# Peptides against a protein of PDB entry 3T7K, part 56

Target 1, 248 residues: chain A of PDB entry 3T7K
Amino acid sequence: KAEKILARFNELPNYDLKAVCTGCFHDGFNEVDIEILNQLGIKIFDNIKETDKLNCIFAPKILRTEKFLKSLSFEPLKFALKPEFIIDLLKQIHSKKDKLSQININLFDYEINGINESIISKTKLPTKVFERANIRCINLVNDIPGGVDTIGSVLKAHGIEKINVLRSKKCTFEDIIPNDVSKQENGGIFKYVLIVTKASQVKKFTKLINDRDKNETILIVEWNWCVESIFHLNVDFTSKKNVLYQKK

## One batch from the design tools (peptide; aimed at target 1 C21 T22 G23 T150)

Design b2_p25_7 (made by RFdiffusion4)
Pose (drawn by RFdiffusion4):
Structure b2_p25_7 (pose): chain A 234 residues (1-94, 102-181, 189-248), chain P 25 residues (1-25)
Amino acid sequence: KAEKILARFNELPNYDLKAVCTGCFHDGFNEVDIEILNQLGIKIFDNIKETDKLNCIFAPKILRTEKFLKSLSFEPLKFALKPEFIIDLLKQIHQININLFDYEINGINESIISKTKLPTKVFERANIRCINLVNDIPGGVDTIGSVLKAHGIEKINVLRSKKCTFEDIIPNDVIFKYVLIVTKASQVKKFTKLINDRDKNETILIVEWNWCVESIFHLNVDFTSKKNVLYQKK
Amino acid sequence: SENLSLLTEEEKEEVKNFLEKYSNL
């Protein structure tokens, strides 16, 4: 059936996209539209799996969704495209000349896309390997944890902030000895006291979640930035 | 359904609007 629709075309382009959508196409399209996209070398996965080697993201803009943040750890991310690409493409299909250049997500330029080819992840480059994360983090630890691991963090230690003792805190073994992601000033006081009491001469970095988000959007951890840094001892 | 847990309430409303918009196309 989709072949009949496509039988009208002398030649079909191979867009070669393995993509997820975020902020768009939350189910699929109709079955015809889906089979057409495959015939054009466009495959859209429901969720991100490391072994599918996704290279594309469809999104109306830069978004803070788990999918958008994880797309910045594709190996590599080749295309970040507005949904209008698929829309214009299917409109024309129903010769094919829709191109991959008229549909960039504004704010995601080549300089950022290109960093996804780097042989390291953003937090791996920053020597942030093992972190502690408060259990009350917005988005929940499982999701925020998945995003951070997708960006080079190997160990996520979750702290029940009200209950945790110094012994619960894991060092950042790879440089900051202790890295914590927190929500409340109430947590900064408790953790700096605990660590200062027990490991006075060591280094500490305490940041908000937004510090990690900015680092992912820039694919760079800027240690000279005070933005979203709640406490540091270096 | 898409996971919107990392978003503020304002950002969730915006994304829901995008989902509605692009699902109606």

Design b2_p25_7_s1 (made by RFdiffusion4, then SolubleMPNN; from b2_p25_7, 10 letters changed)
Fold by OpenDDE base, seed 5:
Structure b2_p25_7_s1 (fold): chain B 248 residues (1-248), chain A 25 residues (1-25)
Amino acid sequence: as target 1 above (248 residues)
Amino acid sequence: MEDLSLLSEEEKKEVLELLKKYDSL
């Protein structure tokens, strides 16, 4: 069926997209449309797997979904596209209009607002955003909205190697892991990095650390600090936004 | 199934509206 539909075109583009969708196409595509997309070099996956070498995301806008956040860790993310790309493409293909020589749809016309070339270019870097920031080991409170597994998965995709989950009510100093990173000459390394949700946790952890490991560097942030870092593919240590406590 | 666990209630509502918009096409 797809072959007959596509036979009306003299030339078919190869878009070379391996994509996931977020905020769109929840019900997926019918078999004919999947085959059409496949013949155009567009493969849509249900889930993110590293082995699939994903390079594209479809979303109506920047979203704080797991898929969207993880898509910024693709190596590289080549395209972040609005779903209208697929819609217009399929609409053109299914149109009963006369023999079209070519599909006239440009990927660049469908870029997600706020995902610019600067962001895309950073996905070509050999390192992940938190790796570049010398954050490899973090402490995460267990009562974080969204769950430690989902948040942890996003953070790992962005270069955090070890996530220590803290039971906020029961944890002691011994439960807090250091951010064990080799001393870089020119970068402020925080010995303790924590993601927390409550002011009471800030007070608790700062006391525990300062009482037992005096004069060490501490960074305590909200989840939104991580999200902003991901969206920019850069950690701005000069910003106080979403930073709850910082000791340099 | 899309995981909306990372979203605020307002953001979740927005995503659900977006999903409805694009599922109807």
Scores: peptide ipSAE 0.600, ipTM 0.949, DockQ to the pose 0.857
OpenDDE base, seeds 1, 2, 3, 4: peptide ipSAE 0.599, 0.597, 0.599, 0.599; ipTM 0.948, 0.948, 0.949, 0.948

Design b2_p25_7_s2 (made by RFdiffusion4, then SolubleMPNN; from b2_p25_7, 9 letters changed)
Fold by OpenDDE base, seed 5:
Structure b2_p25_7_s2 (fold): chain B 248 residues (1-248), chain A 25 residues (1-25)
Amino acid sequence: as target 1 above (248 residues)
Amino acid sequence: MENLSLLSEEEREEVLELLKKYDSL
């Protein structure tokens, strides 16, 4: 069926997109449209898997969803596109009136607002955002909104190697893991990195660490600190935004 | 099913509205 629909075009573009969707196309596509998209080099996946070598995200805008946050870890993210790209494409293809010899849709007209070339270019870097920031091991409180699994999955996609889940009410100093990174001469390395939700946790963890290891560097942040770092694909250690405690 | 666990209530409502918008197209 798709072949008959596409036969009216003399030349078909190959977009070479391997994409996931967030905030759009929850119900997916019908079989004919999937086949059409496939013939145009557009493959849409339900879930993010590293093996699929995803290079595209469809979303109406910047979203704080797991999929959107993880899409910024693609190697590279080639395109971040509004769903209108697919809508307009399929509409043009299904249109009987247009004796168009060619599909005239430019991917660049459908860029997600706020995902600029600077962000896209950073996805071509050989390292992940937290890896570049010398953050490999973190502590995460177990009562974090969104859940430790989802947050942990996003953080791992962005270069966190080890996530230690802290039982905030019961944890001791021995439960806190250090951020084991090689001392780079010029990089601010925090020995203890923690993501917390409450001021009481800041007081608890700072006390536990300072009582046992008085001279060590500590970074305690909110989840939003991680999100902002992901959205910029850069960790700004000069910013106090979403930083609850910092000891250099 | 899309995981919306990372969203605030307000953000979740926005995403649900967006989903409805694009599922109808």
Scores: peptide ipSAE 0.633, ipTM 0.955, DockQ to the pose 0.887
OpenDDE base, seeds 1, 2, 3, 4: peptide ipSAE 0.632, 0.629, 0.631, 0.632; ipTM 0.955, 0.954, 0.954, 0.954

Design b2_p25_7_s3 (made by RFdiffusion4, then SolubleMPNN; from b2_p25_7, 12 letters changed)
Fold by OpenDDE base, seed 4:
Structure b2_p25_7_s3 (fold): chain B 248 residues (1-248), chain A 25 residues (1-25)
Amino acid sequence: as target 1 above (248 residues)
Amino acid sequence: MEDLSLLSEEEQKEVLKWLKEYDSL
């Protein structure tokens, strides 16, 4: 059926998209439309797998979803597109009125606002955002909204190698892991990096660390610090936004 | 179902609205 629909076009574009969707197309596509998209070099995947070499995300805007956050870790992310790309494309293809010999849909007209070339270019870097920031091992409180698994998965996609989950009410100093990175010449390395949710946790962890390892560097942030870092594909250590405690 | 657990209640409502909008097309 798809071949018959596409036969009216003299030439078909190859968009070369391997994509996931977030905030759109939850019910997926019908079999014919999937086949049409496949013939146009557009493959939609339900889940993010590294083996699929995903290069695109469809979303109505920048979202804080797991899929969107992870899409910024694609190698590279080639396109972040509005769902209207697929909608307009399929609409044009299914149109009986348009004696169109060609599909006239340009990817660049459907870019998600706020995902610019500066962001896209950073996805071509050989390192991940937290790797570049010398953050390899982090401590995450167990009571974080969104859950440690989802948050942990996002952080790992962006270069965190080890996530230590802290039982915020029961943890001791011995439960806190250091950020084990080799001292590179350039850039402040925090020995202890923690993601917390409450001021009481800041007070607790700062006390535990300072009482036992008083001269060490500490970074305590909220989840929004990580999100902002991901959205910019850069860690800004000069910003105090979403930083709850910092000792250099 | 898409995991919306990372979103605020307001953001969740917005995403749910979009999901409905795009699923109706």
Scores: peptide ipSAE 0.441, ipTM 0.919, DockQ to the pose 0.893
OpenDDE base, seeds 1, 2, 3, 5: peptide ipSAE 0.438, 0.432, 0.432, 0.438; ipTM 0.918, 0.917, 0.916, 0.918

Design b2_p25_7_s4 (made by RFdiffusion4, then SolubleMPNN; from b2_p25_7, 11 letters changed)
Fold by OpenDDE base, seed 4:
Structure b2_p25_7_s4 (fold): chain B 248 residues (1-248), chain A 25 residues (1-25)
Amino acid sequence: as target 1 above (248 residues)
Amino acid sequence: MEDLSLLSEEEQKEVEEYLKKYNSL
């Protein structure tokens, strides 16, 4: 059926998109539209897998969803597109009135606001954002909204190798892991990196660490610090935004 | 269902509105 629909076009574009969707197309597409999209080089996947070499995300805007946050870890992210791209494309293809010999849909007209070339270019870097920031091992409180698995998965996608989950009420100093990064000459390395949710946790962890390891560097942040770092594909250590405690 | 657990309640509502808008294809 798709072939018959597409046969009216003299030339078909190959968009070469391997995409996931967030905030759109949750119910998927009908079989004909999937086939049409596939013929145009658009493959939509339900889940993010590294093996699929995903290069695109569809979303109405920048979202704080797991899929959106992980899409910024694609190697590279080629396109972040509004769902209107698919809508307009399929509309044009199904239109019987359009005497169009060609599909006239340009990907660049559908870019998500705020995902600019600077962001896209950073996805071509050989390192991930937290890797570049010398953050490889973190401590995460178990009572974090969103859950440790989802947050942990996002953080791992962005170069955090080890996530230690802290039982906030029961943890001791021995439960806190150091950020085991070889001292690179040019970067502020924090020995202890923690993601927490409450001021009481800041007080607890700062006390535990300072009582046992008085001279060590500590970074305690909220989840929003990670999100901002991901959205910019850069860690700004000069910013105090979303930093709850910092000891250099 | 899309995992919206990382979103605030306000952000969840916004995403739900987008889902309604773009699922009716």
Scores: peptide ipSAE 0.624, ipTM 0.950, DockQ to the pose 0.856
OpenDDE base, seeds 1, 2, 3, 5: peptide ipSAE 0.623, 0.622, 0.622, 0.624; ipTM 0.950, 0.950, 0.950, 0.950

Design b2_p25_8 (made by RFdiffusion4)
Pose (drawn by RFdiffusion4):
Structure b2_p25_8 (pose): chain A 234 residues (1-94, 102-181, 189-248), chain P 25 residues (1-25)
Amino acid sequence: KAEKILARFNELPNYDLKAVCTGCFHDGFNEVDIEILNQLGIKIFDNIKETDKLNCIFAPKILRTEKFLKSLSFEPLKFALKPEFIIDLLKQIHQININLFDYEINGINESIISKTKLPTKVFERANIRCINLVNDIPGGVDTIGSVLKAHGIEKINVLRSKKCTFEDIIPNDVIFKYVLIVTKASQVKKFTKLINDRDKNETILIVEWNWCVESIFHLNVDFTSKKNVLYQKK
Amino acid sequence: SYEEYLEELEEDNEKALEDAEKNAL
């Protein structure tokens, strides 16, 4: 059936996209539209799996979804495209000349896309390997944890902020000895006291979640930035 | 028509965008 639709074309391009959509196409398309996309070398997965080697993301704009943030750890991310690409493509299908250049997500330029080819992850480059994360983090620890691991963090230690003792805090073994991601000023006081009491001469970095988000959007941890840094001892 | 289908798809995408913004991390 989709072959009939495509039998009217002399030649079909191979767009060679392995993509997830975020902020769009939340189920699929109709079955015909789906089979057409595969015939054009476009495959859209429901969720991100490391072994599918996704290279593309469809999104209306830069988004803070788990999918958009994880797409910045594709190896490599080749295309970040507005949904209008698929829309214009299917409109024409129903010769094919829709191109991969008229549909960039504004704000995701080549300089950022190219950093996804780097042989390191953004937090791996920053020597942020093992972190502590408060249990009350918005988005929940499982998701935030998955996003941070996708960007080079190996150990996520979750702290029940009200209950945790110094012994619960894991060092950042790879440089900051202790890295914590927190929500409340109430947590900054408790943690700096605990660590200062028990490991006075060591280094600490305490940041908000937004510090990690900015670092992922830039694919760079800027240690000279005070933005979203709640406490640091270096 | 298929054009109507694309219009509905765009509306769905707007809703999906609003949902993605609402559940942003």

Design b2_p25_8_s1 (made by RFdiffusion4, then SolubleMPNN; from b2_p25_8, 8 letters changed)
Fold by OpenDDE base, seed 4:
Structure b2_p25_8_s1 (fold): chain B 248 residues (1-248), chain A 25 residues (1-25)
Amino acid sequence: as target 1 above (248 residues)
Amino acid sequence: SFEEYIEELKKKNEEALKEAEKNAL
């Protein structure tokens, strides 16, 4: 069926998209449209797998979804496109009225607002954002909104290797892991990095660390610090935004 | 119709966006 529909076009574009969707197309596509998209070099996957070499995300705007946040870790993210790209493409393809010899849809017209070439270019870097920031091991409180698994998965996609989940009410100093990064000469390495949700946790963890390891560097941040770092694909250590405690 | 299908997709996408915003990390 798809071949018959596409046979009216003299030339078919190959968009070379391996994509996931977020905030759109939750029910997927019908079999015919999937086949049409496949013939145009558009492959849509349900989930993010590294083996699929994903290079695209469909979303109506910048979102704080797991898929969107992880898409910024693609190697590279080539395109971040609005769902209207697919809609308009399917409209042109299924249109019987237009004697279109060619598909006239330019993917560049459908870029997600705020995902610019500066962001895209950073996805071509050989390192991940937290890797570049010398953050390898973090402590994450167990009461984090979104859940430790989802948040942890996003953080891992962006170069955090080890996530230690802290039971905020029951944890001791011994439960807190250091950020085990080889001392590179050039960059502020924090020995303890923690993501917390409450001011009470800041007080607790600062006390625990300072009582046992008085001279060490500490970074305590909110989840929003991580999100902003991901959205910019850069950690700004000069910013106090979403930083709850910092000891250099 | 195909037109109805596309309008349904748009509606579902609006719902999906609202859900994504509600469930933001």
Scores: peptide ipSAE 0.727, ipTM 0.971, DockQ to the pose 0.893
OpenDDE base, seeds 1, 2, 3, 5: peptide ipSAE 0.727, 0.726, 0.726, 0.726; ipTM 0.971, 0.970, 0.970, 0.970

Design b2_p25_8_s2 (made by RFdiffusion4, then SolubleMPNN; from b2_p25_8, 7 letters changed)
Fold by OpenDDE base, seed 4:
Structure b2_p25_8_s2 (fold): chain B 248 residues (1-248), chain A 25 residues (1-25)
Amino acid sequence: as target 1 above (248 residues)
Amino acid sequence: SFEEYLEELKKKNKEALEEAEKNAL
């Protein structure tokens, strides 16, 4: 069926998209449209797997979803496109009225607002954002909104290797892991990095660390610090935004 | 019709966006 529909076009574009969707197309596509998209070099996957070499995300705007946040870790993210790209493409393809010899849809017209070439270019870097920031091991409180698994998965996609989950009410100093990064000469390495949700946790963890490991460097941030770092694909250590405690 | 399908798809996409915003990390 798809071949018959596409046979009216003299030339078919190959968009070379391996994509996931977020905030759109939750029910997927019908079999015919999937086949049409496949013939146009558009493959849509349900989940993010490294083996699929994903290079695209469909979303209506910048979102704080697991898929969107992880898409910024693609190697590279080539395109971040609005769902209207697919809609308009399918409209043109299924239209019987237009004697279109060619598909006239330019993917560049459908870029997600705020995902610019500066962001895209950073996805071509050989390192991940937290890797570049010398953050390898973090402590994450167990009461984090979104859950430790989801948040942890996003953080891992962006170069955090080890996530230690802290039971905020029961944890001791011994439960807190250091950020085990080889001392590179040129960068502020924090020995302890923690993501917390409450001011009470800041007080607790600062006390625990300062009582047992005096004079060590500590970074305590909110989840929003991580999100902002991901959205910019850069950690700004000069910013106090979403930083709850910092000891250099 | 295909037009009805596309309108339904747009509606579902609006709902999906609202859900994504509600469930933002």
Scores: peptide ipSAE 0.717, ipTM 0.969, DockQ to the pose 0.890
OpenDDE base, seeds 1, 2, 3, 5: peptide ipSAE 0.716, 0.715, 0.717, 0.716; ipTM 0.968, 0.968, 0.968, 0.968

Design b2_p25_8_s3 (made by RFdiffusion4, then SolubleMPNN; from b2_p25_8, 7 letters changed)
Fold by OpenDDE base, seed 5:
Structure b2_p25_8_s3 (fold): chain B 248 residues (1-248), chain A 25 residues (1-25)
Amino acid sequence: as target 1 above (248 residues)
Amino acid sequence: SFEEYLKELEKENEKALEEALKNSL
């Protein structure tokens, strides 16, 4: 029983972690180690659910996985930790040699490189990254790598309310949805936001929109534009990186 | 042994990272 293993410590930390893992611990943990982690206030979940109030991600580095990208939408993300935190913790707990009265593992020593306090602080904001950017409704081409469901789920986690899937070969202007956001006085609002994979799609959609609505604002981006926005928890409209077409 | 278990976990994590990199969005 985990209780007998932990009984050698005079004081146990409470880490208060509700975590998911990506790029580590695919096979999970044995029942004893799960119980040990639970006694230390570490709960690991298999999947992301809003009801679980997740606050932590375990990953060896910044990854472009669904779980990692969604973890940046946690409210807040308190910790982004390397798997070595768990490994070192279990090593210390199962060690027979150390008459340690206390567990001496600091969470801050295990931070994922590139997830700094500036990123963590932005997860405490009351809004999501795309919501702050006035992007609520997008058009997504159906041939996107990773699939529309996975990509759409990540985008929704970051404040996109409506995802319209475009059949790029068959779509007409009527299939393109507007980004229905209230005109904020000081924010550049794009009426049409599209995520595309090919230059031919840029040419098609720009023509369809401009032929029907010549004066409307258009933003056409690659998926990498979304990823960079998520990793920074900020949309930089001054950057042309991964922007395929922009009409202000 | 516990040491063997940890070595297995480390090897599994290497594989998990490789898989995550291959399946990057």
Scores: peptide ipSAE 0.647, ipTM 0.959, DockQ to the pose 0.890
OpenDDE base, seeds 1, 2, 3, 4: peptide ipSAE 0.018, 0.018, 0.017, 0.017; ipTM 0.536, 0.520, 0.519, 0.513; seed 4 fails the geometry check

Design b2_p25_8_s4 (made by RFdiffusion4, then SolubleMPNN; from b2_p25_8, 9 letters changed)
Fold by OpenDDE base, seed 4:
Structure b2_p25_8_s4 (fold): chain B 248 residues (1-248), chain A 25 residues (1-25)
Amino acid sequence: as target 1 above (248 residues)
Amino acid sequence: SFEKYLEELKKKNEEALKKAEENAL
């Protein structure tokens, strides 16, 4: 059926998209439209797998979803596109009225607002954002909104290797892991990095660390610090935004 | 009709966006 629909076009574009969707197309596509998209070099996957070599995300705007946040870790993210790209494409393809010999849809017209070439270019870097920031091992409180698995998965996609989950009410100093990064000469390495949700946790962890490991460097941040770092694909250590405690 | 399908798809996308915003990390 798809072949018959596409046979009216003299030439078919190959968009070479391997994509996931977020905030759109939750029910997927019908079999015919999937086949059409596949013939146009558009493959849509349900989940992010590294083996699929994903290069695209469909979303109506910048979102704080697992898929969107992880898409910024693609190697590279080639395109971040609005769902209207697919809609308009399917409209043109299924239109019987337009004697179109060619599909006239330019994917560049459908870029997600705020995902510019500066962001896209950073996804071509050989390192991940937290890797570049010398953050390898973090402590994450167990009461984090979104859950430790989801948040942890996003952080891992962006170069955090080890996530230690802290039971905020029961944890001791011995439960806190250091950020085990080889001392590179040229960067502020924090020995302890923690993501917390409450001011009470800041007080607790600062006390535990300072009582047992005096004079060590500590970074305690909110989840929003991580999100902002991901959205910019850069960690700004000069910013106090979403930093709850910092000891250099 | 295909037009109806596309309108339903747009509506579902609006709902999907709302859900994504409500469940923001």
Scores: peptide ipSAE 0.711, ipTM 0.967, DockQ to the pose 0.895
OpenDDE base, seeds 1, 2, 3, 5: peptide ipSAE 0.711, 0.709, 0.710, 0.710; ipTM 0.967, 0.967, 0.967, 0.967

## One batch from the design tools (peptide; aimed at target 1 C21 H26 T65)

Design b2_p26_1 (made by RFdiffusion4)
Pose (drawn by RFdiffusion4):
Structure b2_p26_1 (pose): chain A 234 residues (1-94, 102-181, 189-248), chain P 26 residues (1-26)
Amino acid sequence: KAEKILARFNELPNYDLKAVCTGCFHDGFNEVDIEILNQLGIKIFDNIKETDKLNCIFAPKILRTEKFLKSLSFEPLKFALKPEFIIDLLKQIHQININLFDYEINGINESIISKTKLPTKVFERANIRCINLVNDIPGGVDTIGSVLKAHGIEKINVLRSKKCTFEDIIPNDVIFKYVLIVTKASQVKKFTKLINDRDKNETILIVEWNWCVESIFHLNVDFTSKKNVLYQKK
Amino acid sequence: SLLEEIEEYVEKIEENHEKGDINEPS
């Protein structure tokens, strides 16, 4: 059936996209539209799996969804495209000349896309390997944790902020000895006291979740930035 | 239209982002 629709074309392009959508196409399209996309070398997965080697993301804009943040750890991310690409493409299908250049997500330029080819992840480059994360983090620890691991963090230690003792805190073994991601000023006081009491001469970095988000969007951890840094001892 | 539906869905996502939630609404 989709072949009949495509039989009217002399030649079909191979867009070679393995993509997830975020902020768009939340189910699929109709079955015909889907089979047409595959015939054009466009495959859209429901969720991100490391072994599908996704290279594309469809999104109306830069978004803070798990999918958009994880797309910045594709190996490599080749295309970050507005959903209008698929829309214009299917409109024309129903010769093919829709191109991959008229549909960039504004704010995601080549300099950032290219950093996804780097042989390291953003937090791996920053020597942030093992972190502590408060249990009450917005988005929940499983998701935030998945995003941070997708960006080079190996160990996520979750702290029940009200209950945890110093012994629960894991060092950042790879440089900051202790890295914590927190929500409340109430947590900054408790943690700096605990660590200062028990490991006075060591280094600490305490940041908000937004510090990690900015680092991912820039694919760089800027240690000279005070933005979203709640406490540091270096 | 499809683009209006996408816009409405993005607005919902933005509301979650204001709360710090990165999860997509169901």

Design b2_p26_1_s1 (made by RFdiffusion4, then SolubleMPNN; from b2_p26_1, 11 letters changed)
Fold by OpenDDE base, seed 5:
Structure b2_p26_1_s1 (fold): chain B 248 residues (1-248), chain A 26 residues (1-26)
Amino acid sequence: as target 1 above (248 residues)
Amino acid sequence: SIKEEWEKYVKLIEEREKKGDIREPK
């Protein structure tokens, strides 16, 4: 069926997209449309797996979803496109107009607002954003919205190797892991990095660490600190935004 | 329209995001 529909074109583009969708196409596609997209070099996946070598995301706008945040860890993210690209493409293909030589839809016309070449270019770097920031091991409180698995998955995609989950009410100093990194030329090194949700947790962890490991460097942030770092693909240690406690 | 449906869906996502929940609604 897809072949018959596409026979009206003399030449078919190869978009070479391996994509996930967020905030759109939650109901999926019919079989014919999937086949059409496949013939045009567009493959849509339900989930993100490293083995799939994903290079594209479809979303109506910048979203703070797991998929969108992870898409910025693609190697590289080639395209961030509005879903209208697919809609317009399929509309043109299903049109009963005379035989056309080419499909005239340019994917560059469908870029998501706010995802510019500067961001895209950073996804070509050999390192991840938190790796560059010398953050390898972090402590994450267990009561974080969205759950530690989802949040942890995003953080790992962006270069955090070890996520230690802290039971906020029961944890002791011994439960807190250090950020074990070698000294690098770029970026600050904090011995203890924590993501927390409440001011009470800041007080607790600062006390625990300062009482047992005096004069060590501590960075306590909220989740938004991570999000902003991901969207910029850069950690700004000069900013106090979303930083709850910092000891250099 | 499909666009209107997406807009509604995105609003749901954004409401969850305000709470720090980055999981996409079903």
Scores: peptide ipSAE 0.601, ipTM 0.951, DockQ to the pose 0.888
OpenDDE base, seeds 1, 2, 3, 4: peptide ipSAE 0.596, 0.563, 0.597, 0.598; ipTM 0.950, 0.943, 0.950, 0.950

